# Peptides against a protein of PDB entry 7AE7, part 4

Target 1, 321 residues: chain A of PDB entry 7AE7
Amino acid sequence: KVYKDLREFLEVLEQEGQLIRVKEEVNPEPDIAAAGRAAANLGKNQPAVFFEKIKGYKYSVVTNVHGSWQNHALMLGLDKNTSTKDQFYELNRRWDKFPVPPNVVKREAAPCKENVIDKDINLFEILPLYRINEQDGGFYISKASVVTADPEYPDDFNKLNVGTYRIQVKDRDRVGIQALAMHDIAVQLEKAEAENKPLPIAITIGNNPLVTFMASTPVGYNQNEYEFVGALQDGVPMDIVKSDLYDHLYVPAGSEVVLEGHIIPRVRTVEGPFGEFPGSYSGARLQCEVKIDRITHRTNPIFENLYLGIPWTEIDYLMAL

## One batch from the design tools (peptide; aimed at target 1 R131 P273 S282 A284)

Design b1_p8_8_s4 (made by RFdiffusion4, then SolubleMPNN; from b1_p8_8, 4 letters changed)
Fold by OpenDDE base, seed 4:
Structure b1_p8_8_s4 (fold): chain B 321 residues (1-321), chain A 8 residues (1-8)
Amino acid sequence: as target 1 above (321 residues)
Amino acid sequence: AKVFVAPK
């Protein structure tokens, strides 16, 4: 089975008994993080947790989507009881199908384009933001697939990067992003900043689970994550659409929310602290700042976010293979 | 690119 979007995957998770639907109104803190931690601590068959109603917010949150081997098997379109060994073998078999180029769909065919916000941008109106850990310095987007390109080679699709980065919400239309030197985004940002130019960016939230998986998987600088998604879909191309602001950036057609903007050149602002994957806090540091210039989103967008802390948590499953 | 590099 191939999934076009997060919603198709969530439907399968629910059908397979791998999703808990919370219908009662919850508090964004501490309930969402507490549920993410609790789901991770089940030790086996860890379900996704879908919150339909969040106090003070309009839209829903889903967490722990990748938080088990069962969910990982289902992501690959396998039986939920497929062994980790067999999942690994299947992943490797499909990996050899790279590259599988994506389909570029028209704007009118892309669910992520259903709604547009280009004025009075307020992230809090679109995303039910919360602290993932109690001592976090703010609200984090922890599971975004961030799209950037090489500013020297903007039309080279092989250099289009889809990565997951730590993102702190800084204002209604501003986020901090951790671009470490070891990541492709840092290479691209360095080139932009050398000329004191903004780096175009699309921060995509709530994707096809294989997009999220590939965004968390290191690949070569000249390898496109979308072409691996097609490989991992056993040769079925994924659907992408051109961003609204940038001709050279493509986003998953089915994204729940797309934050389009730019990394402000040569600006660094305080970000953190943040509870990291080892269960330790990273200190506050100066990080890059993104201005959000446009939002596109599906009607009733689902905020997919992950809990992380002392292993094992959702992030450990994303990085395990 | 990954947010979190798995400790190699």
Scores: peptide ipSAE 0.053, ipTM 0.767, DockQ to the pose 0.042
OpenDDE base, seeds 1, 2, 3, 5: peptide ipSAE 0.047, 0.031, 0.035, 0.034; ipTM 0.752, 0.735, 0.755, 0.742; seeds 1, 2 fail the geometry check

## One batch from the design tools (peptide; aimed at target 1 Q168 P273 L286)

Design b1_p9_1 (made by RFdiffusion4)
Pose (drawn by RFdiffusion4):
Structure b1_p9_1 (pose): chain A 313 residues (1-149, 158-321), chain P 9 residues (1-9)
Amino acid sequence: KVYKDLREFLEVLEQEGQLIRVKEEVNPEPDIAAAGRAAANLGKNQPAVFFEKIKGYKYSVVTNVHGSWQNHALMLGLDKNTSTKDQFYELNRRWDKFPVPPNVVKREAAPCKENVIDKDINLFEILPLYRINEQDGGFYISKASVVTANKLNVGTYRIQVKDRDRVGIQALAMHDIAVQLEKAEAENKPLPIAITIGNNPLVTFMASTPVGYNQNEYEFVGALQDGVPMDIVKSDLYDHLYVPAGSEVVLEGHIIPRVRTVEGPFGEFPGSYSGARLQCEVKIDRITHRTNPIFENLYLGIPWTEIDYLMAL
Amino acid sequence: SQPPPLPPP
């Protein structure tokens, strides 16, 4: 099976006993992060945890989506009990199907274009943002796929919420931004960027894939789907930016020129906090989202947690 | 509040 969006994958997870629904209202901190750690701590057949009610928020959160070999196998469309080695072989075989060009769809057909917010941008009205770890510098979006511009790149970068319409980003960790970053800052021009949240599991998996192999990213997702192309749609504001047609939330924005502010600290996969450093800020100019969006976020702590599964094979 | 930033290398 191939998943057009996060919601089909969550449906499969729930049918397979790999998704737990928390129906009672929970507080943002530390409840969501504590549940993410506990789900990771179950050791075997760790499920995704779906929070339907978060105090003070309108929408729902899902965590630990990738955080088990069962979830990982179901992401690949295999039986949930497929061994890790056999998943490795299946990924190795599909790796060679690269490239599979994506299908570009019309705006009216992309579920991510159901709702538009073009003014008075407020991330908190859409995403139930919360603190992941006690010493984090702020509320983080820890599982976004970021699109920048065959020269289109998708990657995962931790994003700290700074204001209702502003976030932080480590721009010098996106090694295609940094030739356009010099030109843009030298000329005081903005650099367009897209932040996608709540994606097909293979899109997130591709976004965590090593940068050393300069692939075409979306064309790699079609390879992981064993030859089935993925659907992408043009962003509202920037014609050279394409986002997954099924994303739950799309934040279209730009990197603010000549602005450096304190970002962090935040958790890193080696199990420790990073330090606080001066980093770039991104202004959100537009939000498009699916009706009743789901905030797919990720807990990060002492290994093994979900990030290890996203990096392993 | 956040801590002060670390200096660059």

Design b1_p9_1_s1 (made by RFdiffusion4, then SolubleMPNN; from b1_p9_1 with P5A)
Fold by OpenDDE base, seed 5:
Structure b1_p9_1_s1 (fold): chain B 321 residues (1-321), chain A 9 residues (1-9)
Amino acid sequence: as target 1 above (321 residues)
Amino acid sequence: SQPPALPPP
């Protein structure tokens, strides 16, 4: 089984009894985080939690999508009861299929392009934002697959980076991003900032689960995460589409929401605190700032967000393979 | 990709 998007995966999770659907209206705080914690505390069979109705928001949230070994097995298109050993074996077997180049689809064929917001951008209108942890200094987008390129080699597809980074919402059209020196994005940002240029960025939310997995999995600087997604799909290419603002950035065709913008060069603003893995708070630090210049999204977009807290949480599962 | 933020041991 290969998934084109988050929705196909959520359907399978629900069919397999690995998704709880919350149909009653919830408060963004504390209910989403509380339910995420509750799900995380269910042991090894942790379900995804889908919130259909969130007070004050139009759209839905899903958490704990990768929050169990069963969900990981299903992500790989395996039986949900596949052992961790066999999952690892299969992962390694498929890894050797790298590279599997993605299919570049036309704009009209990409579900992430169904709707466009190019003026009066307000992240709160498109994402049901909430504090993930009680002591968080703001609202976080914690499960985004962030697309950047090498500004020196923008047309080198092998240097296209798809990574997961801590992202705090700073304003209606601004987010803080934690780009640590050890991250590929930091290398790319350093090159842009050396010339006092913006770094183009696409922050993608609600993806094919293997995209999210690969975005959280370290690979070489000259290795494209999408080509690993194709490998992990057992040789089936994933679908990508060109970003609207940048010719050199490609996003998953099935993304629920795509935030296109730029990292503002040589600007640092206060970000945090945030409840990190393994349940420690990182202090407030000066971090990069992204201006959002365009949003594309699916109709009725699902905000996929990570629950972070005391291990074993979704992030632990994402990092354990 | 993001390196795993392993907490320092």
Scores: peptide ipSAE 0.027, ipTM 0.709, DockQ to the pose 0.048
OpenDDE base, seeds 1, 2, 3, 4: peptide ipSAE 0.028, 0.018, 0.021, 0.041; ipTM 0.692, 0.657, 0.674, 0.678; seeds 1, 2, 4 fail the geometry check

Design b1_p9_1_s2 (made by RFdiffusion4, then SolubleMPNN; from b1_p9_1 with S1A P5A)
Fold by OpenDDE base, seed 5:
Structure b1_p9_1_s2 (fold): chain B 321 residues (1-321), chain A 9 residues (1-9)
Amino acid sequence: as target 1 above (321 residues)
Amino acid sequence: AQPPALPPP
């Protein structure tokens, strides 16, 4: 099976007994993080956890979507009981199908374009934000697929980067992003900052599970993650749509939320601390700042976020293959 | 995605 969006995947997870639906109203803190930690510890069949109602927020949260080998098998459209070995074999077999170019759909055909916010932007109205770990210096978006391009080659689709980065919410329309020198986004940012120009960015949340997987998988600088998604879909192209602000940025057509904006050149602000994947805190550091200029979202958007801490958590499953 | 770099010791 191929999934067009997060919702199709969540439906399969629920049908397969790999999703817990929490229907009662929860407190964003500590309940979401506590349930995320608990889900990681539920034994060999760790389910996704879907929170329907969050106190003080309008929309839902889902966590632990990739948080088990069963969920990982289902992501590949395999039987949930497919062995890790067979999943690895199938991933490698499909990897050789690269490149599989995506379908560019019209704006009107893209679910991520159902709603637009272009003024009075407030991230807290769209995302049920919470601390993932108690000592986090703020609210983190931990499972976003971040789209950037090479500012020297903006029309080179092979240099379009879709990556996962640590993102702290800083204000209603501001996020901090950790662009480390080893990441493709840092190469692109360096080029923009050399000319004191903003770097265009689209932060996408709640995607086709293979988009999230590929955004979490290192590929070459001249390799497009969407073309790998098509390969991992066994040759079925994924659907992308042009961003609203930038002609050269393409986002998954099915994204729950798209934050369009720019990295402010040569600005660094305090970000962190954050509880990292090894179960240790990274200290506060000066990091890049993104201004959010536009939001597009599906009606009743689902905030997909991950819990991370002492292994094994969802991030370890995303990086294990 | 690359794992967030551990802070240097």
Scores: peptide ipSAE 0.030, ipTM 0.726, DockQ to the pose 0.071
OpenDDE base, seeds 1, 2, 3, 4: peptide ipSAE 0.025, 0.019, 0.024, 0.009; ipTM 0.702, 0.665, 0.689, 0.572

Design b1_p9_1_s3 (made by RFdiffusion4, then SolubleMPNN; from b1_p9_1 with Q2R P5A)
Fold by OpenDDE base, seed 5:
Structure b1_p9_1_s3 (fold): chain B 321 residues (1-321), chain A 9 residues (1-9)
Amino acid sequence: as target 1 above (321 residues)
Amino acid sequence: SRPPALPPP
């Protein structure tokens, strides 16, 4: 089984008994985080948790999507009871199929393009934002697949980076992003900042689960994560679409929400604190700032977000490979 | 890229 988007995966999770649907209205705080923690503590069969109604918000949240070995097996299109050993074996077997180039679809064929917001941007109208942990210094987008390119080689698809980074919401149209020196985004940002230029960015939320997986998996600077997604789909290409603002950035065609913008050169603002893996808080630090210039989204977008806390949480499953 | 786990000090 290959998934085109998050929704197809959530359907399979629900069919397999690996998703809890919360139909009653919840408070964004503390209920979402509390339920995420509770789900993480359900033992070996840790389901995703889908919140249909959130007080003060229009749209839904899903957490713990990758939060178990069963969910991980299903992500690979395997039986949910596939052993961890066999999952690793299959993953390694498929890894050797790299590269599998993605299909570039037309804009009109991409579900992420169903709706556009290009003025009066307010992230709170699109994302049901909440504190993941009580001591968080703000609202975090913790499971985004962030797309950036090398500003020196913008048309080199092999240098297109899809990564997961810590993102704090700072304003209606501003986010802080943690671009550490060891990450590919930091290399690209350094090149842009050397010329005092903005770095184009697309922050994608609610993706094909293998995109999210690969965005959390380190690969070489000259290796494209989408080509690994195709490999992990056992040779089936994934679908990508050109971003609206940038000819050189491609996003998953099925993304629930795409935040297009730029990292402001040579600007650093206070970000944090955030409850990180393995359940410790990072202090507040000066981090990069992103201006959001355009949003595209599916109708009734699902905000996929990560619960992070004391191991073993969803992040531990994502990083266990 | 993996989300940075800050090593404990």
Scores: peptide ipSAE 0.028, ipTM 0.710, DockQ to the pose 0.063
OpenDDE base, seeds 1, 2, 3, 4: peptide ipSAE 0.024, 0.015, 0.019, 0.014; ipTM 0.682, 0.688, 0.679, 0.559; seed 3 fails the geometry check

Design b1_p9_1_s4 (made by RFdiffusion4, then SolubleMPNN; from b1_p9_1 with P5A L6E)
Fold by OpenDDE base, seed 3:
Structure b1_p9_1_s4 (fold): chain B 321 residues (1-321), chain A 9 residues (1-9)
Amino acid sequence: as target 1 above (321 residues)
Amino acid sequence: SQPPAEPPP
């Protein structure tokens, strides 16, 4: 089984008994984080949790999508009871199919383009934001696949980077992003900042589960994550679409939400604290600042976010293989 | 690509 988007995967999770649907209205705090923590620590199946209604917000949240070995097996299109060993074997077998180039679809064929917001941008109207942990310095987007390119080689598709980074919401149209020197985004940002230029960015939320997986998996600077997604789909290309603002950035065609904007050159603002995956807090630090210039989204977009804390949580499953 | 959280010190 290959998934075009998050929604197809959620349907399979639900069919397989790996999704809990919460239909009653919940409070964003503490209910979402509490459920995420509970899902990670309770039961053998560790299901995803889908919140249909959130007080004060219009749209839904899903958490713990990758938060179990069963969900990981299903992501690979395997039986949910496939052993970790057999999942690892199959992952490695498919890895050898790299590269599998993606299909570039037309704008009109991309579900992520169903709606456009290009003025009066307010992230709180699109994303049901909440604190993941009680001591977090704000609201975090913890499971975004962030698309950037090499500003020196914008037409080199092999240098297109899809990564997962800590993102704090700073304002209606601003986010902080943690771009550490060891990450490919930091290399690209350094090149942009050397010229005092903005770095184009697309922050994509609610993706094909293999996109999210590859965004959390380290690959070479000259290796495109989308070409690995095709490999992990056992040779079936994934669908991508050109971003609206940038001809050189491509986003997953099925993304629930796409935040298009730029990293402001040579600006650093206070971000944090944040509860990290080891169960410790990182302090407040100066981080990069992103201006959001355009949003595209599916109708009734699903905010996919993860809970993280004391191991073992969803992030540990994303890093385990 | 990378994990969404900072590695422990």
Scores: peptide ipSAE 0.089, ipTM 0.844, DockQ to the pose 0.058
OpenDDE base, seeds 1, 2, 4, 5: peptide ipSAE 0.072, 0.040, 0.086, 0.079; ipTM 0.833, 0.779, 0.845, 0.831; seeds 2, 4 fail the geometry check

Design b1_p9_2 (made by RFdiffusion4)
Pose (drawn by RFdiffusion4):
Structure b1_p9_2 (pose): chain A 313 residues (1-149, 158-321), chain P 9 residues (1-9)
Amino acid sequence: KVYKDLREFLEVLEQEGQLIRVKEEVNPEPDIAAAGRAAANLGKNQPAVFFEKIKGYKYSVVTNVHGSWQNHALMLGLDKNTSTKDQFYELNRRWDKFPVPPNVVKREAAPCKENVIDKDINLFEILPLYRINEQDGGFYISKASVVTANKLNVGTYRIQVKDRDRVGIQALAMHDIAVQLEKAEAENKPLPIAITIGNNPLVTFMASTPVGYNQNEYEFVGALQDGVPMDIVKSDLYDHLYVPAGSEVVLEGHIIPRVRTVEGPFGEFPGSYSGARLQCEVKIDRITHRTNPIFENLYLGIPWTEIDYLMAL
Amino acid sequence: NREFEPLPH
């Protein structure tokens, strides 16, 4: 099976006993992070946890989506009990199908274009943002696929919420931004960027794939789907930016020129906090989102947690 | 948000 969006994958997970629904209202902190750690601590057949009610928020959160070998196998469309080695072999075989060009769809057909917010941008009205770890510098978006511009790149970068319409980003960790970053800051011009949240599991998996192999990212997702192309749609504001047609939330924005502010600290996969450093800020100019969006976020702590599964094979 | 002293790069 191939998933057009996060919601089809969550359906499969729930049918397979790999998704737990929390119906009672929970507080943002520390409840969501604590549940993410506990789900990771179950050791075997760790499920995704779906929070339907978060105090003070309108929408729902899902966590630990990738956080088990069962979830990982289901992401690949295999039986949930497929051994880790056999998943490795299946990924090795599909790796060679690269490239599979994506299908570009019209705006009216992309579920991520159901709702538009073009003014008075407020991330908190859409995303139930919370603190992941006690010593984090702020509320984080820890599982977004970021699109920048065959020269289109998708990657995962930790995003700290700085204001209702502003976030932080480590721009010098996106090694295609940094030739356009010099030109843009030298000329005081903004650099367009797209932040996608709540994606097809293979899109997130591709976004965590090593940068050393300069692939075409979306064409790699079609390879992981064993030859089935993925659907992408042009962003509202920037014609050279394409986002997954099924994303739950799309934040279209730009990197603010000549602005460096304190970002962090935040958790890193080796199990420790990073330090606080001066980083770039991104202004959100537009939000498009599916009706009743789902905030797919990720808990990070002492290994093994979901990030290890996203990096393993 | 919380305030911290930045570290050099």

Design b1_p9_2_s1 (made by RFdiffusion4, then SolubleMPNN; from b1_p9_2, 3 letters changed)
Fold by OpenDDE base, seed 5:
Structure b1_p9_2_s1 (fold): chain B 321 residues (1-321), chain A 9 residues (1-9)
Amino acid sequence: as target 1 above (321 residues)
Amino acid sequence: MKEFEPLPL
């Protein structure tokens, strides 16, 4: 089984009894975080939690999508009861298929292009933002697949980076991003900042589950995560589409929301604190700032967000293989 | 400030 988007995966999770649908209106805080924690604390068969209706927001949230070995097996298109060992063997078998180049689809064929916001950008109108933990210094986008390129080699598709980074919402059209020196995005940002140029960025939310998995999996600087997604799809290419602002940035065709913009060169603003995967808060730091210049989104976009807290949580499953 | 503080249990 291969998934084109998050929606096809959520349908399978629901069919397999690995998704809880909350149909009643919830408060963004504390209800989403409380439910994410409760789901993580089940200890086994942890389901995704889909919130259909959130007070003060128009759209839905899903959390804990990768939050169990069962969900991880289903992501690989295996039986949900596939052992961690057999999942590992199958992952390795598929990994050897790298590279599997993606299909570049036309803009009109990409669901992420159904709607456009190019003025008066307000992230709160498109994303049901909430604090993942009560002590978080703001609202986080914790499960985005962030697309950047090498400014020196923008047309080198092998240097196109798709990574997961900690993103704090700073304003209606601004986010902080944690680009650590060990991340490929930091290399690309250093090149841009050396010339005092913006770094083009696409922050993609609500993806094919293998895109999210690969964005959370370290690969070589000259290896494209989309080519690994095709490998993990057992040799089926994934569908990507050109970004609207940048010819050299490609986003998953099925993304629920795409935030296109730029990292502001040589600007650092206070970001954090945030509840991290080790069960600890990281202190507030000066981090990069992204201006959002364009949004594209699916109709009724689903905000996929990660629950983070005391292990074992969804992030631990994303990093466990 | 500690760089990391434990999450409340």
Scores: peptide ipSAE 0.014, ipTM 0.555, DockQ to the pose 0.065
OpenDDE base, seeds 1, 2, 3, 4: peptide ipSAE 0.010, 0.007, 0.006, 0.008; ipTM 0.578, 0.528, 0.500, 0.519

Design b1_p9_2_s2 (made by RFdiffusion4, then SolubleMPNN; from b1_p9_2, 5 letters changed)
Fold by OpenDDE base, seed 5:
Structure b1_p9_2_s2 (fold): chain B 321 residues (1-321), chain A 9 residues (1-9)
Amino acid sequence: as target 1 above (321 residues)
Amino acid sequence: MKSFTPLPL
């Protein structure tokens, strides 16, 4: 089975008994993080947790979507009881289908374009933001697929990068992003900053589960993650759409939320602390800052965010294959 | 690629 979006995957998770739906109103803190930690601690068959109602917010949150081997099997469109070995074998078999170019759909065919916010941007109106761990220095977007291009080769689709980066909310229309020197986004940012130019960025939230998987998987600088998504879909292309602000940036057509903006050149602001995947806090440090200039979103958008902490959590599953 | 702080090797 192939999934067009997060919603089709959540439907399958629910049908397979791999999703808990929380229908009662919860507090964003500590309830979401507590439930994410509790779900991770179930030891086997860890379900996704879908929060329908969050106090003070309009929209829903889903956590632990990739948080088990069963959810990984279902992501690959396999039986939920498929062994990790057989999942790895099937992943490798499909990997050899690279490249599978995506379909570029029209704007009118892309669910991520249903609603637009281009003024008075407030991330808190669109995302039910919360602390993932108690001592986090703020609210984090932990499961975004971040799209950037090479400023020297903006039309080279092979250099279009789709990565997962640590993102702290800094203001209504600003986020901090951790662009480490070992990541492809840092190469692209270095080129932009050399000329004192903004780096165009699209921060995509709530995607086809294979997009999130590939954004979490290292690939070559001249390899497009969307072409691997098509390979992992057993040769079925994924659907992408042009960003609204940038002709050279393409986002998943089914994204729940797309934050379009730019990394501000040569600006660094304090970000952190954050509870990292080893279960230790990273200190606060200077990081890049993104201005959000436009939001597109599905009607009633789902905020997909991961819980992370002391292993084994959703992030460990995403890095294990 | 994931941008989480790798442990210093």
Scores: peptide ipSAE 0.030, ipTM 0.733, DockQ to the pose 0.066
OpenDDE base, seeds 1, 2, 3, 4: peptide ipSAE 0.025, 0.026, 0.028, 0.023; ipTM 0.652, 0.697, 0.710, 0.674

Design b1_p9_2_s3 (made by RFdiffusion4, then SolubleMPNN; from b1_p9_2, 5 letters changed)
Fold by OpenDDE base, seed 2:
Structure b1_p9_2_s3 (fold): chain B 321 residues (1-321), chain A 9 residues (1-9)
Amino acid sequence: as target 1 above (321 residues)
Amino acid sequence: MKSFVPLPL
């Protein structure tokens, strides 16, 4: 089975008994993180946890979507009881199908374009933000697929990078992003900062589970993650759509939320602390800052966020494949 | 590389 979006995957997880639906209103803290920890403590068969109602917020949260080998098997469209060995075999078999170019859909066909916010941007109105760990210095977006391009080669689709980065919410329309020198985004940012130019960025949240998987997976600088998503879909292209602000940035057509903006050149602000894998804290440091200039989102967007903590967590599974 | 480093396959 191939999934167009997060919603189609969550439906399968629920059908397969790999999703817990919390229908009662929860507090964003500590309940979301506590339930993520509880799900991680279930051992081998960790379900996703879907929170329908969060006190003080309009929208839902889902955590632990990739948090088990069963969920990974289902992501690959395999039987949930498929062995880790057979999952790796199938993943490798599909990997050899690279490249599978994505379909570029029209704006009107992209669910991520159903709603637009271009004024008075407030991330707290669109995302049910919470502290993931008790000692976190703020709210994090930990499972975003961040889209950037090479500013020297903006039309080179092979240099389009889709990556997962640590993102702290700094203000209503500001996020800090951890762009380490080893990341493709850091290469692209260095080129933009050399010219004192903003780096265009699209931060996409709540994607097709293979997009999130490939966004965590390192590939070559001249390899597009979307072309691997199509390979991992057994040769079925994924659907992408042009960003609203930038002709050279493409986002998953099915994204729940797309934050479009720019990395401010040569600006660094305090970010952290954050509880990283495997439950260690990275101290506060100066990091890049993103201005959010536009939001597009699906109606009733689902905030997909990563649970972090003691292994085995969702990140362990995303890192183990 | 990305902020979450997959285990080398």
Scores: peptide ipSAE 0.030, ipTM 0.728, DockQ to the pose 0.038
OpenDDE base, seeds 1, 3, 4, 5: peptide ipSAE 0.025, 0.023, 0.018, 0.023; ipTM 0.597, 0.705, 0.598, 0.659; seed 3 fails the geometry check

